# Ledger of designs, part 78: peptides against a protein of PDB entry 8HF1

Target 1, 320 residues: chain A of PDB entry 8HF1
Amino acid sequence: NVMLYATKPTEVMVSFPHQEQVLTVTRLISAEIEKFYVSLDLMNIGVQPIRRSKSLQCLRDPSKKSFVKQLFNDFLYQMKEYGIYAASIAIISLIVEFDIKRRQAETLSVKLMHRTALTLCEKIRHLLVQKLQDMTYDDDDDNVNTEEVIMNFSTPKVQRFLMSLKVSFADKDPKDICCLVFVERRYTCKCIYGLLLNYIQSTPELRNVLTPQFMVGRNNISPDFESVLERKWQKSAIQQFRDGNANLMICSSVLEEGIDVQACNHVFILDPVKTFNMYVQSKGRARTTEAKFVLFTADKEREKTIQQIYQYRKAHNDIA

## One batch from the design tools (peptide; made by RFdiffusion4, then SolubleMPNN)

Design b2_p15_4_s3 (from b2_p15_4, 6 letters changed)
Fold by OpenDDE base, seed 1:
Structure b2_p15_4_s3 (fold): chain B 320 residues (1-320), chain A 15 residues (1-15)
Amino acid sequence: as target 1 above (320 residues)
Amino acid sequence: SELEKIFEPIPEPPA
């Protein structure tokens, strides 16, 4: 029995202009990654043991190369969807991951592969930071973390998201805030979390109001890839959110049944709602009488988004 | 405020 909690949150939409950031730096980064893929395909890393994970058919290509490509593809997605500021945060996660994989490499060939990927990430980081610094007079890394730099180097979606937080929460009592932010991808949680930390710190009206945390849904596919540190972080983040020590939680759309997150007064869906289950589960977290369920849509996708929400409302009413 | 206008109600389905 999915307890369809009969709470009717106020459903609202935030529209944003569909602007592709046509930056020379993004083109250069994409070209460097493509060049790296050609080199990666030519690398002989030997036969990788097919770890037959006994569980379901998501044959994630167990190849070490496929994993490297996945991380860079996820980075490219984040750079496109959230902007170059978010990308500057996202690239750090790749650097950390490739450094871990480089240190854990069982062969010299695999070690070299991860080293080459890491070198590319450092180059990308430098290109991104340099571009953020173009707006600052001072070479100090802290100067790139201003509200102005964050806003100017974020996509219209992220700009409208940050504005929506400012409008919703400026100068409010932090105890009255229980906010969920849903994103599609695992790596986006960390990226948006890092962006929000910097934005909140640079925004006086939010600095003592919002305390963000992030939660990545369990990758049921490989519990072995969840570092003990990631599991500890998730438990701590959930506990802080339950205790009211954190009042904004960034979640991936893979909320497993059983993340007992408290009734929230705000639910932001930053990425498109792709499934009825995601709609019902995310909306079902907006349980207060004053709860807002906020959808983000590009202006060009507005009508399609509205029609999809009507279909989901209809389907929900037919089950209720 | 102009900023409050960023939240648009999702219209009801046309009858």
Scores: peptide ipSAE 0.396, ipTM 0.848, DockQ to the pose 0.748
Fold by OpenDDE base, seed 5:
Formats: sequence, C-alpha cells, structure tokens
Structure b2_p15_4_s3 (fold): chain B 320 residues (1-320), chain A 15 residues (1-15)
Amino acid sequence: as target 1 above (320 residues)
Amino acid sequence: SELEKIFEPIPEPPA
C-alpha cells in the first residue's frame, strides 16, 4: 500500500548515440582476457575438498574458475558499457579481489591461478592508464583524472549521465539534493562511484555540491565473503546518506530488497530497466515534490524503451 | 539552455 500515495515523479529520458568505441586498447584487452580464459580452462587446480560449509547456498564452484571468469566478464561489460576510464577504476577492484583470493588460497594451484589473474589485471591496468595518459602531456597519474580525460574516455551514455548531473546540480545547495543512481550490476556501483568521485573533484560546480556513496546488495553468496569491513562500510554509507552527509547514492537491485532509503528528488536509471519490479521500486524512491525519474537509452533503443515504459506504466496503474 | 535539451519528456502513451 505504500506505492499508492507516492507522488508520481516527472519521468524523463536521456538519449545517447550508440557509438562503439573501437579503440585498439579495448580490442587488445579483450584478446588478452580471451587468451587467459583458454589458459584458465587448461589449468589443473585439483579437486579441492568440498568443505561442507553448512550453508547449502554456497555451491562455491570448487574450481573457483567461474568466479575468476565472472570478474573478468563484469570488467569487460563495464569497459564496453561505461568506457575505458571506468574500466581503469574497475580493474583496481579486480586487483584487490584477486590479491585477497591469492592470499586466502588453500592450494598452490589456486594460488597460482589467482596470481595469473592478478598479473593479467596489472597488464590491463597499465594498458588503460597508458591510453588515458596519451591525451595528457604530463606523466603524473593525477593528470588522468581531469574532466576532459573522464569525458573523452567515457561512453556516450556516461558522458550524457555526467552532463545530466552537471545540469541538474551545478552550484546547488547540497542539502536540496537527494539523488539515487541505479545500475544493473553490483560491480558497476563501485566503478561509477570511483568515476563520480574523480569527476566531482575535477568539476568545480559539483565539488562542494555532490557527495557520492555507493551500496551493494548482500551477496546471496555466503556471509563469509562480505568482510566485516565491507558490511561496516555499507552500513556507514547508508547512514551517511540517511544523515544527509551523502546526497548521491549509487545502487544496484539492493534497494528492491526493502532497504529503507529516504524520499529522493532525483532518481537516475543509468542502465536499461529490465524488470517491472525495478521500475516500480526505483520510481517509488522519487517521492519528493517535483521529483525526477531519469531513464537513459541509446537512440537506437529509444522507441523500444518508450514502449517498455508504457507497458510498465499500464501494469502499475492496473495494480494501483 | 542547450543542456536542458538533454532531458526529453517521455511522451504519454497515445490515448
């Protein structure tokens, strides 16, 4: 019944050109990951003893290969969907995860597997950073975090997203802003968070206006993997957003699980709305007076997106 | 502004 009394937000669309950035670096990185997958499939990691951890849900692939592939697939997705600047941030998360996994490896073969993955991530990071530096005359790592570099090495979707933030929030009072950014994938939350930190810091009109945070859903993967630190960080991030110390929250499907987030005046859906539940739950967070619900679509998918929103509106009105 | 043109209203479904 909470859905019935929500002020209907203004629904708007941001269209972006579908440009496949065919960069040589992205092709090289993809080819290196593909070569690594072939090598990974040939790796004898041995039969790991299935520690019967009591939680039935962790069919942890005893090989742990599927997890390695998932991380690289998520990276490839982020590189494609958000661009090479976002990929340079995303790869750092992989490096951290593979280093943790390498240290936690119970066998030499698994340790070697994670070491090989880590070595590939460092190579990818170097290729990405080098490409970002090609536009900077200065070799200083800090010079790759300029508004210009971020914009030039972001996909049209991310460019339009950043422009939309600048238009929406330039020189506003931070207290008047309560913004949610929804993304499809868990790992995208941290990637877009890192991108936004750098963009906000490089954009004077936003530097003292936007304070981003991110939250990631509880992995249905065993509570053992959320380090006590990650859980503390997530709780802190949510609390900062509730207290108004953060005014922009990047979320995945987590908010569908009933995390009570305050009424927001802006909701950005950066990725395609794939489910009616995501539409209703995300839109249902835009509860303030004059709230905006912003959808991003490729120009080629504009009509399909509009038709999908009409179907969701109809379905929502039939339930209300 | 040219920047305000970024936001397109989602048209209402044809009646």
Scores: peptide ipSAE 0.394, ipTM 0.846, DockQ to the pose 0.780
Fold by OpenDDE base, seed 4:
Parts: C-alpha cells; sequence; structure tokens
Structure b2_p15_4_s3 (fold): chain B 320 residues (1-320), chain A 15 residues (1-15)
C-alpha cells in the first residue's frame, strides 16, 4: 500500500507567468492542420476490414481518421503547453508513426491518407526548424539545440522546469539522484525526453549528472509491431532506472499499472494534478526523508492550485 | 542563490 510508507515529502510550488505567446508560426501551423482536417473529412477510405484480433477487448479501434486527428491534436496541445522547441521534437514522433501506418496500410486509400499526413508533418517540421534558426545570428551554425534556443522557444512552464532541474541537480553525484517527472499525456513523455537530452547536453553543470529515460503507458495494447517495440523499450527503461543507469524518469500516470518504481528523492509534476489518486500516487513515490514534491502552476491559477492541494491533503488525512 | 528562490513553499491552510 503506497500510502503506508509515505514519508511526508517537502511540498513546493514553482510559479510561472501565463504567456500566450501567439507566434505567427503557431497560427500558420494551426491553420494548416485545420485545412488538412477539412481535406481528411472529404477522403473516402472505404470499408476497413475489421481485423478480428482474437483478443475480445473491443477497444473500438478509433476510425483511422480519428487516430490521425488525435495525433495532430496532441501535437497542437504540446506546441501550446511546452512551446515550439518541444513541438519540433514532437513532430518527429508523428512522422515516425505515420510512416509506420503508411507501410502497414491495407488499402491504397489508407496509404494515401497517411502519406498526406506525412507531407503535412514535414511542412510543419520545416516551419518550426526555420523559426528556431531565425534566432541564430550565425547562418552557418544550424545547431538549434543550444541552451539559449531551448529556453527562448519554450513556454514559461518549461523554462521554470529546466531552471528547477539546474538548481536541484547542478554538479551533484548522479548516484544521489532519483527523480520522477510526471506529465499528463503519453506523447509528452517522449517530447520532454528529447528536450531534456538536448538541454542536458547543452548545460555543462548537468552533463554526466542527469541521465533521463521515459516510460510510455501500456494503454495501446494493439497487437501490432509498435506494441512489441514499446513494451521492449518500457522494460529496458524501467530496468535502467532500477539499476541506476538512469536517474531521471519521465512518465505519464502509468503507476496505476503496478510498475514498482524505487523510492525517489525528487518528484516533479509538470502538468496540473487533476485527480486525488494522481496526487497520492505521485507523492507516494517521494519516499526519502529529504524528498521534494514539486508542483508547477501558472500565476493566474496559483490560488486555485493551492486550494486544490489543501483539499487533497485533507482527503489524504481523512483516509490515513 | 537567486535561483533557489524558484521553489516556493506551499502555504499551510489558514487555521
Amino acid sequence: as target 1 above (320 residues)
Amino acid sequence: SELEKIFEPIPEPPA
């Protein structure tokens, strides 16, 4: 029972300004995706053969169109919540996924749909990379992965998160670090992982200190080749974190699936805590005596966040 | 450091 062994971690808050940085590039990308949705709705994909996968879990495989729209909606969310630098990493994941789906396409119409989605993703990638390069004065240094570029093209939330990591872990022994980072969405895990790899590599004080990994939730029990690769990756990432070969783990709320993760000294909640269960489970991983539980909040939502934490503390004390 | 001030204690509920 995760509740019984909870040392009370030090609960801290990091506030960030709410900046709706409406960049022209984000408006252009949103308009291109909306235009693509109109085109997608007009596409005749025909009757898809119901692959009777023998597993009785009628997870209604969302219509192949619905899945395409979900991926672009998740991308738009990541671009809004984490910034255009994170979006430049997120779009690569869409490219990979649509290329797999294009190769696995059973019909020419489905193959064409995924090809059109890929063409849009490449256009979006170009627009994002071009905007990241516009801040580099040296036309010859195509390196968009500097600390400065990452910070300038990240949302205030991500900026404060990166600063929090630098303050917490600069020049520390890697063995003394056991950090969890919770995010809401599975696709955000990989996006923030890629951002952290680039940030750590560009930040001398964090080089050889932080070794990140990510976990993706098992919710896509598609029997497809993707699920086997995801399962292998997840097992490897968990093992590396257990063995101390990774000391920072990015996860979505997968702790419900009985992943036994070791006691951590830092738990960062990058996205809003939406449920009492998420609060208790994530806080229950901060089990060391000096453990920190770090919440991120927009300044405008600070009071609401504090009140929500009070309600969760009260509810936790009423159950304990 | 100025950066250590990034972490604000979550205030206790008013009694």
Scores: peptide ipSAE 0.393, ipTM 0.845, DockQ to the pose 0.747
Fold by OpenDDE base, seed 3:
Structure b2_p15_4_s3 (fold): chain B 320 residues (1-320), chain A 15 residues (1-15)
Amino acid sequence: as target 1 above (320 residues)
Amino acid sequence: SELEKIFEPIPEPPA
């Protein structure tokens, strides 16, 4: 009986200063979105058919207006939590989504609603890019993707995350790296993926070392809401990570019980661990010898985070 | 390095 001693990962914490630096540009963007919500509430788009899926009883109002508001609220969250550089990437996803919805609109009123949302996104994009260019002498859009611009226009959390990647992986063999990055929200996966692509490309010590991918967990939302494109992307991303063609995977949920992901040597939890299940499942992916489980916390929340981890450790030992 | 100091061990619960 070889007791396979499950190698417990080393649990470490990275603290970051809580700086709510409210830039003038972020206030302007928030005010423009609030004005847009007032206008959106006044729009007559007609009665939308309520798709009664029995399993969707707890999902927010399936109205086309509520979906538009959700996307902008998720954008505002990303801008606050990750910074204006991450927001400049996130806004492109909104532009693409509203353009698709505008083209698919069955009525002129719905088409106009999505067009108005798209025009707002283009204005927001311009304001963000202009602010990123304030640090560049050259008006070229390509100059906004430097390591310096990324770091300066990211939140302290994202700065410490990027520094932690550089310290952990600079000049390493890419074959020795199997890294998971967990985030809370679905849209954050794609935003942080885009940020990491630009950061890795701008950081010589990480070029040819880190190859990121992202995966959005299957929400219990009916397969009907997942585009065929999203399902193809998920399958491709998982396969690339299994084949070693990607060595860093960004996830918004613990890879469902059916996604056999290889034993990882690094697990980063970028957002707060909100549930015992998230703690156990994410930590359970750090299975190699010398595996690290890294938590990010604001300095003000450090003690609360430590106490929460103690409770999770206790609860895990009581089940084992 | 100063950068290695960014990783703090999560302490054991006080006895």
Scores: peptide ipSAE 0.395, ipTM 0.846, DockQ to the pose 0.759

Design b2_p15_4_s4 (from b2_p15_4, 6 letters changed)
Fold by OpenDDE base, seed 4:
Structure b2_p15_4_s4 (fold): chain B 320 residues (1-320), chain A 15 residues (1-15)
Amino acid sequence: as target 1 above (320 residues)
Amino acid sequence: SKLEEIFEPIPEPPP
């Protein structure tokens, strides 16, 4: 029972300026996706055979078009919330997903739909990589994975998050670190994981200190094969985190699934805390006496965030 | 350090 842990972590807030990065490249990418949606709506993919998967969880197989739109909408969200650098990683995940769906396509029309989505993803990837390279003065060093490029092409939220990690963990013993990073969306776990791998590799003070992993929730609308691979990955990632082979875990709503995660000394909430249950569950993972619970807020939302935390503290005290 | 200033304590609710 997460409520029974009497350890009150130190609750801190990190504020960041609200910058609408009005980059021409982000507008161009958004316009290309909107144009693709118009084309997608005109595609006749025919009646899809209802695969009677024997599993009684008829989660309405989202229309194959709806799933494609969901992935691009999740990408647009990641580009807005985390920046162009994070978007360059996120687009690779879409490429992989659509290539799997293209290979698994039962009809030529569905195969063509996923092929068209892949072509758009490759165009978006090129636009993002080109923009990351525009700040590298050296024509010969195509390495867009430097600390400088990561910081410059990340949103203020992500910049403050990376700075918070550097301050918290620079030159520490890896064994003394047990960190959770909570994000709202499943696909953000993979995106922030890839960003952190590159950032840690580019930051000497965090090399050999932080070993990140990510956990994705079981809400696989995806066919049985993807669900098996993801379940294997989840089990491996959890085991590595339990064994201390990973000391930073990026997760979404995994706590609702009853996954027993060890007591942590740091909990970062990268996205807004939307529910009281999320607040209590995530805070209840910060179980050490020196545990830190870190919230991120835009400056414009600072007062609203503080008021929301007061309401959650009050509600928690009324139940305790 | 300038970097320790990144963490703001969440103020106590006014009484």
Scores: peptide ipSAE 0.382, ipTM 0.837, DockQ to the pose 0.760
Fold by OpenDDE base, seed 5:
Structure b2_p15_4_s4 (fold): chain B 320 residues (1-320), chain A 15 residues (1-15)
Amino acid sequence: as target 1 above (320 residues)
Amino acid sequence: SKLEEIFEPIPEPPP
């Protein structure tokens, strides 16, 4: 019985200052979304026909208003937690989603609702891009994707995350890197992926070193609404990471039971660890020799984070 | 090292 001493990863923490960047643009965007919610609540969308199929019963928001509000609430969260630069990427995902829903609308009232949401997203995009351009002398859209602009318009958490990647992976062999990045929310995966693509391209020391990919966990809510495209994309992303064609994977869920992801040498937890299961399963992916498990915490939450990790370590030792 | 300035070791719990 060779007790394979599961090499416990080195657990480290990255602290960041809690700065509420109260920018005028973020207040304006929040106020425009709140005005839109008042307008949305007043919209008469009518009674949508109850399609009698048994499986579709649970997902009928008959108004579709709750879903529209959810997307804007997720956007507001990303703008707050990751910054204006991340928000400029996140808003594009909303534009795409509302344009699809506008085209798929079965009624004029639903079509108008999604059109109004889309118009607001375009206004928000313009306000964000204009604010990113305030630091650039040249009006070229490509000039907003510099390392400097990304860093200046990111929250302290994202700044420390990008610095941590640069320090960890600058000028390394891509083959020696197997990195997981865990985030809390599904939409954050796409946002941080887009941010990382631009950051890596603007950072010579990471160019051709890091090849990011993202994975979004299955929506347990609606296997029927997962487009064939999303399922194909998820399978392709996992395969690229297994084949070493991608060496950094962004995930919103603990990799579903049965996604055998290779032993990773780095695991970054960008958002707070909320559950024991998340702690054990994410840490359990850091299995190589000298593997690192990196937690991000606000300075004000440092002690609370440490105490939570002690509780999780204790609980893990009691079951091992 | 530059790594040591960014990455703090999580302390061991007091005994």
Scores: peptide ipSAE 0.379, ipTM 0.838, DockQ to the pose 0.857
Fold by OpenDDE base, seed 2:
Structure b2_p15_4_s4 (fold): chain B 320 residues (1-320), chain A 15 residues (1-15)
Amino acid sequence: as target 1 above (320 residues)
Amino acid sequence: SKLEEIFEPIPEPPP
């Protein structure tokens, strides 16, 4: 008997305007990535030894090209969904990953492929930083991390999310806060974490209130491909959240895989709720008496979101 | 406050 303790958090919605405005810089970056894909397809990197993982499931792309394209496609998604500021943080993760892979390359052709990807990431980083500096009179890189720059170069979804955090947590006792932020993608956890660090540092009302951490999902890719470093980092982040050294945890669908996180008083669903399981599991973390479950929706999708939540509520009541 | 207005209650399903 899994007593589904019927946690009755207060369910609230935050609407945001749909912004279709594609900036010139985002179009330029997308075009540079597409040109790079054409070049990447023409690269002969030879037959790479198929290291079968012991788990037989993930044939590593023997070309390693699909993984390079996946990282850039994930970056393009972050830029579109969260904005230029989040993209400036996301590109650093690609730079680190491609530099590691360049150093670990077993062949000159694979080393060159990762070097070319890294060179493109540095160009993209420069284009993003230059665009963030358009609002700053000072040439200093540190001046791009202001509340104003973060807000103006974030999507309406991220703007409303940051406002929601400020309203919810301004001048509160850090001990009274246990917050989860759910995002759809693994890579979103890292860029939203970096964005939140800078936002909290630039926002006096939050600086001594919120201490964020993030959890990266286990790749559905064989556990053999999780670096020992990533596993150690995940354990440390969870422990900091349990010990109260962090009071805001950014997570993806990782909690579906049985990571036991403590009962929280706030659960933010930053991305659309795509499954009934995600709804039940995320809502089931909001267990305190005054717990809030916060959904984010585009204004144009508001009615569709409400109808989807009604279906999930009905299905949940039929199981309870 | 203008900031409290950002949270909309999810309406109850019509009866």
Scores: peptide ipSAE 0.385, ipTM 0.838, DockQ to the pose 0.764
Fold by OpenDDE base, seed 3:
Structure b2_p15_4_s4 (fold): chain B 320 residues (1-320), chain A 15 residues (1-15)
Amino acid sequence: as target 1 above (320 residues)
Amino acid sequence: SKLEEIFEPIPEPPP
């Protein structure tokens, strides 16, 4: 009966002010994306071939237009939830994806659609970088990756997350750290990974202390849509974390898929805990002595978050 | 420290 000796992690909360900072640049970017959606709806790209998956669920292969809209909607979400610094990293992932789709386009109309999306992403990138440079006297792109710029152009949630990492891990032995960071969305893993690389590099107390990796859950969509490259990268990232070559892992729901990750001493839940399974599985990874389970909440949602945790604790005790 | 104040313990439910 190995279950009896599971050290319960210390559950802690980090509150952050809910600031809807509506920057002029954020409004401009949102308006440009909305104009692009109107243009996209008018584009004739022809009838897309229905891929019959062998599973009886006719998952309508998302129209090539629907996929483009999904990527921009995910970008808008990341810009709102994590700030314009995180958005400057997120837009690069859209540029890469639309360039791949443009090159793989079977028709001129589809090629033109992805080209138009790519042109919009380059405009958005320029607007974001220009806004980050407003704090720098020097026009060099490298000057936008300072601790100060990262903090000032991040949301209060991300600011408190970065502060929590600095407090928890400053000047510690890298071998004593086993940290998980949970986020809700697949694309957020890569965005927060890029932000953390720049933050760690700009923060002397964390430089050579934290070595981040990220891991994206298997899309419940057919394994045929996972690139061979993504599957190789996931296996490599997990192995690096097991071998201690990485000590911080950013995950989106990956533990729900039965990925065995080692016992951790820190588990950060950056986004709201939406499901009982997410709560139990993420908390269940904080198994070392003195393990911490850290939740982030807006001040206005604090009481609601506490009540939700009480419900999850009760439901967990009723099953145990 | 002022930095330890960022982590608040999640209280036990009232009885």
Scores: peptide ipSAE 0.383, ipTM 0.837, DockQ to the pose 0.794

Design b2_p15_5_s1 (from b2_p15_5, 9 letters changed)
Fold by OpenDDE base, seed 1:
Structure b2_p15_5_s1 (fold): chain B 320 residues (1-320), chain A 15 residues (1-15)
Amino acid sequence: as target 1 above (320 residues)
Amino acid sequence: DRLSEIEYIDLDSLL
């Protein structure tokens, strides 16, 4: 039980300015998604046969329209919370997902729905890449993966996170690093992973120091082909992290399995801590003597975050 | 230096 080990990591809060990124491109993308939702609501895709797969997801939307909306809403969230650079990576995940679903479509109407969603994602990708290229002298897509572009098109939260990684790990021995990064959403893991790969590759002080991996929580979803690939990826990522071949793991949930074996020296909470259990379990991964537990908060939410952590500490001490 | 703009708050000192 992770609660039984009274790990006392140093708890640090990193503040970031609340900047509403009022970018014309983000407004345009949001407007295009809203127009697509109107079109999607008008699409006659028929009643999809409820495959009796006991998965709670098949119960949520027999039409599969709400799932399409969920992916775009998750994209909009990532664009808002992490910035345009992160959004340019996040949109690729949507493209892959909609292409798979287009190929797996049992009806022409569902195939058309996913094709229309895919076309919108390609348009969004183009708008994002074009905006990233505004800072590059070269029209080559590879030139958008610089430290400068990543930092400029990331939210203040992500900027402070990347800076904190650089300060914490620049020119260190990779073997001395065991880092966890917690995020709220599954798709954020992939997005932040892609961002970190590009950032590390563009940052000489980190290139040979940090090897990131990501793990999404086990979806209790039926073992579809995608879930088999994801399970293989998860097993490989966990094994690489255990073997020290990866020293930074991005997680969408407190993993009960696999990460429990390794004492981490750094735990970053990139998204707000919403529950006592998330606080205790994530903090409980910072187990080395000099372990750091780092929270990120907007300046405007600083006092509220402090009070929330105080309440969680009190509740933890009352149970211990 | 952008790195000097990181406000680190020690929660162990505040709580």
Scores: peptide ipSAE 0.410, ipTM 0.856, DockQ to the pose 0.830
Fold by OpenDDE base, seed 2:
Structure b2_p15_5_s1 (fold): chain B 320 residues (1-320), chain A 15 residues (1-15)
Amino acid sequence: as target 1 above (320 residues)
Amino acid sequence: DRLSEIEYIDLDSLL
């Protein structure tokens, strides 16, 4: 009956203004991706001569185009939900992924498909970096990683998250910090990790206080070579967090997969809590004395979020 | 100060 003695964390909700303002650059990027999807649908990548049954061949070719579209859809989501600065980091992850897939391509047609996707990512990266440079007087790429640029090109949600980190952890002993940050999507972990690295490095009060890591959920998709590298990285990141060499961990739905992380004093839920299980499991990681469980909500969704948390609390008390 | 503009709502006080 280990649940009865868990110290209840203080539950805090942070509100942020809903920003529907679509910038010209984000519209241009979305239009370039849509144009690319039309081109991608017209590409004949051919039936790969797989030594596997004809039925598996017909399923594999759609899966390659579908995977390319999934990566760009996840990028568009990150750009919308986290902002232009986060998108500039997210696009680098796509560049790396498409370069790997281009090199691993067994056919010229698949190689060309990944090359075309890569060229689009390079164009998108250039458009994003140029927009970040609009606030810098210097053409130096290093000047886009300032606290000011990060804050101004982040969504209100990310701004409130970064401000909450600064308020919570400025000038604290790194040993007294055990923080989890939950995000909905796998690719968001890498994006928010890169954003936090740059933000912490640009923020003197956090530079020697926070050491971030990220955990990516296990893709149940086939153990391709990429999945071995990701598993090695995940094991190393978990070990660094256990050893106290990292004190902030960005996680997706990894808790549902039974990854055992230590009891934390801070849990941030950056994305909306969609399930009772996510609420209970994430809150259940905030187990130290004076632990905080922090939710982020748009002002327009505040009442709906409060009602949902009330229902989850009631359901949890009825089971306990 | 932008840090003073964070609306923190204590859910334990509301529920």
Scores: peptide ipSAE 0.407, ipTM 0.855, DockQ to the pose 0.852
Fold by OpenDDE base, seed 4:
Structure b2_p15_5_s1 (fold): chain B 320 residues (1-320), chain A 15 residues (1-15)
Amino acid sequence: as target 1 above (320 residues)
Amino acid sequence: DRLSEIEYIDLDSLL
């Protein structure tokens, strides 16, 4: 087993306070999305033509309504877990997706549905950007992409993550860095990538040190729905990371699919470790001498996280 | 300095 000969990484846990206070803007956005769901349920989009994909994978074409709700639910999750700054980036991805779906709509009713979703996304984007601007005391600096704005409008988890990057990598040689960042959801990869680009650009100590890339997990949806563009992007991102043109890779559970990534000196787990396989596979990438494996936990979940890691270590030793 | 607010817990020393 190749993992048995790997240098054991130093395992570190970073705690963060649980944010109980929901901002007024977050409540307003959530209420607008719920109001939209009521309207969406009342929309008659007609009988969708059954695209007989010849592949016997009756992957139920998620009802076009279900897919719209999924995207907004993923947005709400990102806003809650990563903060309103991350949400301002995440909403742009929804705008792009709904505009594509609007253009590809085969019926007027489906076109109207995606147009209504797009209009809501633009309203949400405006509310988020306005809130990011409210803390810039200088009316003249429309720059919401400062280190200060990013930090103030990120969740405590994301704040600790960004601080950990700065401590770990400030003024280092880019060639000495091989970093993985694991997230649970595929959509989070793009959101955290956009946040990191802005944070790195606003942080002088990191600007010429970190070059981020992201890899989206394969859709469990048929390979037919994975755009040729997404597959090209994945191949390019992996190649850039192998060639050292990128030194930080944001990924979801893609490593479980047998993607061989080089030995890394840093592995960050931004979201909770939910499975033994995720723990073993992600930790198994931290293989260099002095490699670090960093977990993030809410203070209220600290003891539960410690016990979970203990159980995973025990289970790993029983198999080894 | 916000960087001084990071509590790092060594899990190898704890477990």
Scores: peptide ipSAE 0.390, ipTM 0.851, DockQ to the pose 0.843
Fold by OpenDDE base, seed 3:
Structure b2_p15_5_s1 (fold): chain B 320 residues (1-320), chain A 15 residues (1-15)
Amino acid sequence: as target 1 above (320 residues)
Amino acid sequence: DRLSEIEYIDLDSLL
């Protein structure tokens, strides 16, 4: 069994202050989404066709309303976990999705529902961009993508992550870098990818060093709803990372499905490690002689995180 | 200076 002689990565934990900085803008956005949910519940969109899957699990096709609420709940999560700057990127993905759903709407009532959601997203985008501009003297949209704005409007977790990237990779040869960044949610992959593109472009020491890509997990619910474009994009992103045309890959649960990625020298876990499988599989990608496995934890969750990693190490040694 | 604010904890030394 050739796996027994894999060099163990150095495991590092980075602590960050748990600051619930509830900005006025985040409260306003949350209140507007809650008002929208009340209006959405009153909308008559008719009976949705129940897709009978041949598997006896009646996975109720998520009502078109439930899908709208899910996207806004995922947005609220990203705004809380990653900050206002990340939220300004995340809202664009909602705008694109609701515009597609509006165009694909078979009924006037469903078309109006997606139009109302889209109007709310544009209002949220304006509130976020206006708040990012409060630190800039110039009204130019391009001025909100500075290293300073990104850092100031990111959560302490994201700030420590970006600082750790800068320390780890400043002025290094791009060929010597193979980095994975694990996140929990599929929509977070694209949001953190957009944030990293802007951060790398604004940071001279990283601009020619890091080339990011992202991978979104397969939709466990129905591979049939994955667009042909998403599947082509995933294959292209993996190939670019294998060929060394990208040296940083942001991924969710994609690697749990046995996607073979090359041995990496850095693995960052941006979100909490919730499962033993996630711990073993992500750590198992850090295979080079000097590989680092980096975890991020809030100061309040430090002891609990250490104890959880201890239990995972023990369980892994009992299976080996 | 902000770089000095990163607390790195070696888990291999703690566990």
Scores: peptide ipSAE 0.405, ipTM 0.852, DockQ to the pose 0.811

